Peptides against a protein of PDB entry 5FRP. Designs and how they scored, part 122

Target 1, 225 residues: chain A of PDB entry 5FRP
Amino acid sequence: VEWTESIPQIIATREDISKELNQALAKTFIDSDPRVRRTSVMIFNKVPVTEIWKNITNKAIYTSLLHLAREKHKEVRELCINTMAKFYSNSLNEIERTYQNKEIWEIIDTIPSTLYNLYYINDLNINEQVDSVIFEYLLPFEPDNDKRVHRLLTVLSHFDKKAFTSFFAFNARQIKISFAISKYIDFSKFLNNQESMSSSQGPIVMNKYNQTLQWLASGLSDSTK

## One batch from the design tools (peptide; made by RFdiffusion4, then SolubleMPNN)

Design b2_p21_1_s3
Fold by OpenDDE base, seed 5:
Structure b2_p21_1_s3 (fold): chain B 225 residues (1-225), chain A 21 residues (1-21)
Amino acid sequence: as target 1 above (225 residues)
Amino acid sequence: MEEEEKKWEELLEKEREEEEK
């Protein structure tokens, strides 16, 4: 733990990290202690993306980071999912593709596919987290159409077949959610009008409202689990 | 979950048919 906690400062202060340090760091990502794994993931959050790419040259570190997305330890998994999504976004924005970093980019370009493949676990908490990181980091709101399309094409260009299937399912679900929210608003407005509520349609709209609420609520993780 | 999804899909289809009129 203590050694791994010192790594962010070492990376930030040194221009060249030795091969030996990279090999030692790679071992911390697969350590039996979840605290060591957590601290290792936090390096990617504490160190600027440019310094990570410059100093972390061992591909096994990046591969191991991606594997922690399926970690049994909830805290490490959740941290890893957020970390890799953010790291992907920062890398796309700040890191040039060169011949020297090609092998690392081949791993980093699989992050979107890795994240979309988490939907096959069929866990509501994981699904919500993946939904969140998609909107925050993978496909953020971009008002420039050309930049938005370019980002989308970049994300999709490295999808496996399973990730594409999850992507289409995700988008279909988002359309349904958007429609449900729209109908919830419409039904709420109707029911808040006393004349409308007293009409023959009042009970019908109340039933539709309740069905809409139940469906919207069923898509939310139980915060108690 | 499956029963609620089915009920919502039935509602969704009816609401689409109402928007097309």
Scores: peptide ipSAE 0.043, ipTM 0.598, DockQ to the pose 0.013
Fold by OpenDDE base, seed 1:
Structure b2_p21_1_s3 (fold): chain B 225 residues (1-225), chain A 21 residues (1-21)
Amino acid sequence: as target 1 above (225 residues)
Amino acid sequence: MEEEEKKWEELLEKEREEEEK
């Protein structure tokens, strides 16, 4: 733990990280202690993306980071999912594709597929987290149409077959959620009107309202689990 | 969950058909 906690400061102060340090760091991502794995993931949050790409040259570190998205320890997994999504977005914005970094980009370009493949776990907490990081980091709101399309094409260009299937399922779900929210608002407005509620449609709209709420709630994780 | 989702999908389809008329 303590050694790994010192790594962000070492990366920030030294331009030349030894091969030995990279090899030692790679071992911390596969450590049996979840606290060591957590601290290792935190390096990617504490160090600027440009310094990570410059100083972390061992491919095994990036590969191991991606594998932690499916690890058993909840806290480490959740941290890893947020970290890799953010790191992907920052890398796309700040890191140029060169011949020297090509092999690292081949790994980083699989982050979108890695994230979309988490939907196959069929866990509500994981699904909510993946939904969140897609909107925040992978496909953020971009008012410029050309930039938005370019980002979308970049994300899709490295998808496996499973990730494509999850992508289409995700988009279909988001359309359904948007429509459900719209109907929830309409039904709520109707039921808040005393004249409308006293009409023959009152009980029908109340039933539709309750079904809408039940469906919306069924998609939410239990925060107690 | 699956039964509630199916009931909602049936409701959703009816509401779409009503908005298209």
Scores: peptide ipSAE 0.054, ipTM 0.576, DockQ to the pose 0.013
Fold by OpenDDE base, seed 2:
Structure b2_p21_1_s3 (fold): chain B 225 residues (1-225), chain A 21 residues (1-21)
Amino acid sequence: as target 1 above (225 residues)
Amino acid sequence: MEEEEKKWEELLEKEREEEEK
């Protein structure tokens, strides 16, 4: 733990991290203690993306980071999912593609597929987190059409077949949620009008309102679990 | 879950058909 906690400061202060330090750091990502794994993942959050790419040259570190997205320890997994999504976004924004960094980019370009493949675990908490990091980091709101399309094409360009299937299912679900929210608003407006509620449509709209609320609520993770 | 999803899909389809008329 203590050694791994010192690594962010070492990366920030030293221009060249030795091959030996990279090998030692790679071992901390596969440590049996979840606290060591957590601290290792936190390096990617504490160190600027440019310094990570410069100093972390061992491919096994990046591969191990991506593997932690499927680990059993909830806190480390959740941290890893957020960290890799943010790291991907920052890398796209700040790191140029060169011949020298090609092999690391080949790993980093699999982050979107790695995240979309988490939907196949069929866990509501994981699904909610993946939804969140997609909107925050992978496909953030971009008003410029050319930038938005370029980002989308970049994200999709390295998808496996399973990630594409999850992508289409995600978008279909978001359309359904948007429609459900629209209908919830319409039904709420109708029911707030006493004349409308007293009409023959009042009971019908009340039933539709309740069904819409139940469906919206069923898609929410239990924050207590 | 499956029954509520099915009821919502049936509602969703009816509401889409009503908006297309």
Scores: peptide ipSAE 0.054, ipTM 0.568, DockQ to the pose 0.013
Fold by OpenDDE base, seed 3:
Structure b2_p21_1_s3 (fold): chain B 225 residues (1-225), chain A 21 residues (1-21)
Amino acid sequence: as target 1 above (225 residues)
Amino acid sequence: MEEEEKKWEELLEKEREEEEK
């Protein structure tokens, strides 16, 4: 733990991290203690992306980071999912593709596929987290059409077959959610009108409203678990 | 979940058919 906690400071203060330090850091990602693994993941949150790419040259670190997305320890897994998604986005925005960093990019380019493959676990909490990181980091809102398309193509270009299937399923679900929210708003407006509520349509719209709410609620994780 | 999803999908289809008219 203490050694791993010192790594962000070492990366921030040293221009070059030795091969030995990279090898030692790689071991911390697979440590038996979840606290060590957590601290290792936190390096990617505490250190600027440019400094990570410069100083963390051991590909096993990046591979190990991606493996922690399926980690049994909930806190480490959740942290890892957020961290890798953010790291992917920051890398796309700030890191040029060079011959020297090619092997690391080959791993980082699998982050979207790694995340979309988490939907196959069929865990609602994981699904919600993956949904969140997709919107925040992988496919953020971009008003520029060319940039949005380029980002989308970049994300898709390294998908495995399973990730593509999850992508289409995700998009279909998001369309349903968007429509549900739209209808929830429409039904709410209708029900807020006393004349409309007193009409023959009042009970029908109330039923539709309740069905919409139930469906929206059924897609939410139990925050108590 | 499955029954609620099915009920919503049936509702969703009806609402889409109503918007297409």
Scores: peptide ipSAE 0.042, ipTM 0.587, DockQ to the pose 0.013

Design b2_p21_1_s4
Fold by OpenDDE base, seed 4:
Structure b2_p21_1_s4 (fold): chain B 225 residues (1-225), chain A 21 residues (1-21)
Amino acid sequence: as target 1 above (225 residues)
Amino acid sequence: RKKEEEEWDKLLEEEEERREA
């Protein structure tokens, strides 16, 4: 743990991390101690993306990072999912594609697929997290249409078949959610109007309102778990 | 949950059909 905690500082201070250090770091991602794995993932959060790309040259580290998305240890997994999504986004924004970094990009470009494939685990908590990182990092809100489309195409360009399927399912769900929210708002407005509530439609709308709420709630993970 | 989802899906389909009509 302590050794791994020192790595961010080493990366920040040294221009060239030795092959040996990279190899040692690679081992920490597969360490039996989840604390070590966690600390290793945190390197990607603590060190600027440009420095990571410069100094982390062992592609196995990146591959191992991606594998931790399916980690058994919840905290490590959750951290990894957030980290890799953020790292992907930062890489797209800050790292140029060159011949020298091509091999690393080939791995990093699989992050979207890796994340979307997590939906197949059918875990509500994982699903929520993946949803979150998609909106925050993978496909963030971008008011510029061209940039938004370009980003989308970049993300999709490396999808495997499963990721595509998951992507479509995700989008379909989002549309449904959006619609449900819209209806919730409409129903709420209706119910807040006393005249409307006293109408023959009052009970019907109330029922629909409740159904909408139940449906929306059913998609939420139990925060108490 | 699945039944509620199915009912909602049906409701959504009915509403989509109403919008397309």
Scores: peptide ipSAE 0.010, ipTM 0.529, DockQ to the pose 0.014
Fold by OpenDDE base, seed 1:
Structure b2_p21_1_s4 (fold): chain B 225 residues (1-225), chain A 21 residues (1-21)
Amino acid sequence: as target 1 above (225 residues)
Amino acid sequence: RKKEEEEWDKLLEEEEERREA
């Protein structure tokens, strides 16, 4: 743990990280102690993306980072999912594609697929987290249409078949949620009107309102679990 | 949950049909 905690400072201060250090760091991502794995993931959060790409040259480190997205330890997994999504976004924005970094980009370009494939676990907490990182990091809001389309095409260009399926399912779900929210608002307005509530439609709308709420709630994770 | 999803799918289809008409 303590050794791994020193790595961010080493990367920040040294331009030439030895092959040996990279090899040692690679081992920390597969350490049996979840605290060590956590600390290793945190390197990607503490060190600027440009310095990571410059100094971490062992491709096994990047591969191992991606594998942690499916690990059993909840805290490490959640941290990894956020970290890899953010790292992907920062890499797209700040790192140029060159011949020298091609092998690393081949790994990094699989991050979107890796994330979308997490939907197959069918865990509500994981689903919510993946939803969040998609909107925050993978496909952020972009007012420029050309930039938005370019980002979308970049994300999709490396999808496997499973990721495409998840992508379409995700979009369909978002449309459903949007529709449900719209109906919730309409029903709420109706029910807040005393005259409308006293009408023959009052009980019908109340029932639809409750169904809408139940459906929306069913998609939320239990914060107590 | 599956029944509720099916009901919402029907509602979505009906709403799409209304927008296209």
Scores: peptide ipSAE 0.009, ipTM 0.516, DockQ to the pose 0.013
Fold by OpenDDE base, seed 2:
Structure b2_p21_1_s4 (fold): chain B 225 residues (1-225), chain A 21 residues (1-21)
Amino acid sequence: as target 1 above (225 residues)
Amino acid sequence: RKKEEEEWDKLLEEEEERREA
C-alpha cells in the first residue's frame, strides 16, 4: 500500500520511469488486497493523462485496469469504471496518435466497448454508473456537430458486436425515458387543472400518471443497496 | 419488468395514436 501511494509523486517528478517500476506497478493491479488495487487505480486519477502516457509503458497495466471493471469489490469496481471512462476522454482530448503509442491506443480504444459490455451483467447499480460515465465522459454534450459526430464515430469504431447491441438498447431506453418524462409533465399539468380532473378523463389520466411514475421509478437503482 | 415494459409500450403506442388522430 505505502509503496503504491508513492507512485503518483514519482511519476510526477521523474521523467523516466524504469521498466522495473512499470513491472512492479503492474503487479499492484492484480494484488489480492483491494486497498492496493484501489490505490493503483487512483494513480490514473491523480496523475495527468500526459504523464501517464509518457511514463506508463507496460501494456499489462492498462489491460489490468480494464479488467478491474468486472471485479467483485464494489468500491474498486466503481472507481475503476469512473477512472477508465475519464482516462479515455482525457486521452482523446490530449494524446496524439503516433506510431510509438499505437499499441497502448489499441487497448485504450477498447474502453467504450468494455464499458458497454457491463450492461450484460444486468446489475442496476452498474447500469446506472455506466449510464453516468457515458454522458459525462464517453459522449458528453458537444454543441459543435462535427466534433460531436467525430467523437461518436471514434467511440463506435472499436465496438464489438455486443457493445453495439448495448449501444442501441441504451439509446432506445433513453428515448423511452424522455417520452415518459414528457408524458409525466403532460399528465401533471392536466391533473393540476381542477376542471380537467373533474372531467371523464380525470381518472384515466390519474391512472396513466401513476403508471408513468412507477415505470420511471423502476429504472432507478435503490440508493440503499 | 418485461411485462411492465410491454404494457407501458402498449399504453404509449395507444397514446401516440390518439394524438395523431
Scores: peptide ipSAE 0.009, ipTM 0.515, DockQ to the pose 0.013
Fold by OpenDDE base, seed 5:
Structure b2_p21_1_s4 (fold): chain B 225 residues (1-225), chain A 21 residues (1-21)
Amino acid sequence: as target 1 above (225 residues)
Amino acid sequence: RKKEEEEWDKLLEEEEERREA
């Protein structure tokens, strides 16, 4: 743990990290102690993305980071999911694609697929977290249409078949949620009108309102049901 | 959930038809 905690400072101060240090760091990602794994993941949060790309050249480190997204230890897994999503976004913004870093980019470009594939675990907490990191880091709000489209195409260009399926399912659900919220508002307005409530449609709209709420509640809590 | 979604989709379709009529 203590050794791994010193790594961010070393990376920040040194221009070149030895091959031996990279190999030692790679081992910390697969350590039996969750605290060591957590500390290793935190390196990607504490060190600037440019310094990580410069100094961490061992592919096994990046591959191991991605594998932690499916770890049993909840805290490490959650940290890893947030970390890899943020790292992906920062890399797209700050790191140029060169011949020298091509092999690392091949791994980093799989982060979106790795994240979307987590939906197949069918865990509500994981689903909510993946939803959050998609909107925050993978496909953030961008007012510039060209930038937004370019980002989307970049994300999609490295999807596997399963990730595409999850992507379409996710988007379809989001559209439905949007419509459901719109209907909820309409039904609420109707029910708040005394004349409308006293009409023959009152009980029908009340039933629809309740069903809409139930659907929204289930959809927010469970993306797969 | 698929059943709930189908039921909700049906309810929405019925409501749209009522607004267009």
Scores: peptide ipSAE 0.010, ipTM 0.501, DockQ to the pose 0.012; fails the geometry check

Design b2_p21_2_s1 (from b2_p21_2, 9 letters changed)
Fold by OpenDDE base, seed 5:
Structure b2_p21_2_s1 (fold): chain B 225 residues (1-225), chain A 21 residues (1-21)
Amino acid sequence: as target 1 above (225 residues)
Amino acid sequence: SFEEEILKKFEESLKSNELTE
């Protein structure tokens, strides 16, 4: 009976500790010292994504993290860009969407848009970094077509107009590949239907299928050069 | 649907890049 009475106090204490931690972190992300800001960002790199989502519940912290992508201090900015991209990818892979974490997800879902908006700064170093994290974390190579399409749709679903424009401008190759994959799936479904193949549309679909394959093959060959 | 809108934009992009006959 005494053990049961201590549980609420322990839970309350943990909630208090969590609150204090969140308050402290919220301050450190906006600290005037770049070293403090850097250390704050590193928490998101060092701590498992599941633990971050569990313990960091103040949405202001996540908002502040995203804001550091435009940080004047180069080292902090570069770290932030890598960190937020990786964190986004890990979150998509490991964190379920629940009612309790909805507000955090609303912020995290803006990470792709935040990154693509960095292209408008017109800085070569930033552009290269954004390209790198997009290929590594946002739209990684995925052999499973359904997973690839799902990831793409997820990334695009929260784009603002500017991010969408940048996406089409800078990632034309990825877009083309994704489109080709989608068409490949459609063609494959059509080809599996014998009735459809015997129709007047059969030869037309086969021609489009072959064109898609040729395009994919040519694109892959260019990536290997 | 969102998917249809994205596909439409992809198709438009392909047309602009002369990838479609």
Scores: peptide ipSAE 0.000, ipTM 0.278, DockQ to the pose 0.023
Fold by OpenDDE base, seed 3:
Structure b2_p21_2_s1 (fold): chain B 225 residues (1-225), chain A 21 residues (1-21)
Amino acid sequence: as target 1 above (225 residues)
Amino acid sequence: SFEEEILKKFEESLKSNELTE
């Protein structure tokens, strides 16, 4: 009986600690000192994504994180952009969508739009960073076609109109490259199979393989200009 | 620093939650 009475107190204590932590973090994300804001962002980099979702329950913290992508302090902004992109990717991979975390997911699902909207600032450094995080975290290389398409659809499903416009302007080429690479891998596997090479499909696949290589080579050369 | 304290509290909170699972 005594242990049963202690359970509510323990739960309450944990809830209190969690509440205090969330309140403290909410303040640090909007602190006037860039160092404090930086450290706040770093929590999302240092702590496993599963633990972040479990312990950071105040939606205002996530909203504040996203807002830092446009802050004036360059270092904090750059860190934030990388952090939110990585956090988004990790969340997609590791966090299930539940009724309990729905409100947080509604915020996290806006990260792609938040990032693509940064292109409208028309800053070369920001654009390069956004390109980098898109390639690394939002739309990473995925050899599995189904997974790649699923990721793409997930990213696009929550775009605002501005993000869609930016996406088509900047990333259409990247998507094509990704698909070409996946085909290259498939073709390479096929070509390594001697039985497949001796088949009637062998010459056809070889031709497609060569076309893909040529396209990739041409695309890479244009990106360096 | 205040930052270190917050991080420490956060880490402690994480550890506490892991022990109850």
Scores: peptide ipSAE 0.083, ipTM 0.655, DockQ to the pose 0.025; fails the geometry check
Fold by OpenDDE base, seed 2:
Structure b2_p21_2_s1 (fold): chain B 225 residues (1-225), chain A 21 residues (1-21)
Amino acid sequence: as target 1 above (225 residues)
Amino acid sequence: SFEEEILKKFEESLKSNELTE
């Protein structure tokens, strides 16, 4: 009976610790020392996404993370860009949308727009990094068409006007390549099916396959230039 | 460093939460 009475106090203590931690982290993300900010960002890299969502409940921390993508300190900015992109992807894969986490998701859902808006800074290094994280984390190669489309729609669903513009300007080519690769895979599967090849659709699919290969070859050659 | 301390505290907090679940 006595241990049961201690449980509320223990829970309260844990909540207090969690609250204190969140308050401390909120301060460290906006610290004047870049090293402190860097370490704060590293928490999101070192801790599993599920644990982050569980333990970091202060929305200001997430907002601050997103703001660091535009900070002046290069190392912190670069780390932040990679971190937020990865965190977004992991969150989409591992975190369910609930009423309780809605406010945090509202912030996290702005990560794609935040990243695409970095193109307007017109910095070559930033552009290259954004391209990299888009390919690696936001819109990774997905062989399943339904999953790929779902991810794309998810990413686009929260775009602001500027992000859409940047998306079409810079990533339309990548999307086309991804789509072409997907078609290539589908065609390859079709070609491996003898029954399908003997059908009236066989020649049509073969023609489309060849066109896709030619397009891919030309696109890859242009990317190497 | 303060940074390492914060990180350590956070990690410890996470571990403590896992151990009590």
Scores: peptide ipSAE 0.085, ipTM 0.665, DockQ to the pose 0.025; fails the geometry check
Fold by OpenDDE base, seed 1:
Structure b2_p21_2_s1 (fold): chain B 225 residues (1-225), chain A 21 residues (1-21)
Amino acid sequence: as target 1 above (225 residues)
Amino acid sequence: SFEEEILKKFEESLKSNELTE
C-alpha cells in the first residue's frame, strides 16, 4: 500500500524533472554561445533516438534544432545538418507514429524540406553537405523496391514547393539511377532463370533489359531522358 | 562547463528513468 502511494509522487517527480530538463534544454539551443548550442545538438547524436523521443517532449527544442541548419556559426550548422538528417532516418526506422507524438512528428517530417531548402543559399559547402546527408540518411540506397519507394514517398509527402523544385533540380537524376539499378537487378534475376527465358515474356524482358543497359551506358547525361 | 553540466544532467536523467522501468 505504501509503495502504491509513492508511485504517483515518483511519477510526478519524474515529470517535474523532465519538464525542468526540457525547459533548460530549450534555453541552451538558443544560447548566445555557439559552444552551448553545439553541445545541445550533440545530445541528439549521443542519446538513442528512442530515448530522445521519450524524454524530449518540448516541441520548441525540435524547432530550434531545425533552425540551427541556417546558423551563422559554421561548425554548429554543419553538425546540426548531419544530426537532423540522421535523426530523421533513425526516427523513421525506430519510432512509431502515435497520437501522443503527432506534434513532434509534424516537426520532424519537415526535416527533408528544411534540408532541400538549404540549396537556395547557393553555398557550395552547404550543397555538398546536403548532398551527402541525402544519400546517407534521407534516401539511402535500398535494394528492396517497396522499401525504397515507400521511403521516397515519405520524404516527398511533406515537401513544400521550394523543396520539390530543388529535389527535381538536384536529385531527380540520382533517384532515376537508383530505380534503374533496381530494374537491372530484377532483369538479371529473370535472365538467370531458364524457365522465365523460355516463356512468352522472355523477349519482352530482354528488350527492356537492353534498353536499361543502354540508358545506364549513356552516362546518365540527360536527366530528362 | 555549463554545457558539460547540462549533458551530464540529461544523461543522469535518462539513467534514472531506465532504472525505474
Scores: peptide ipSAE 0.023, ipTM 0.587, DockQ to the pose 0.025; fails the geometry check

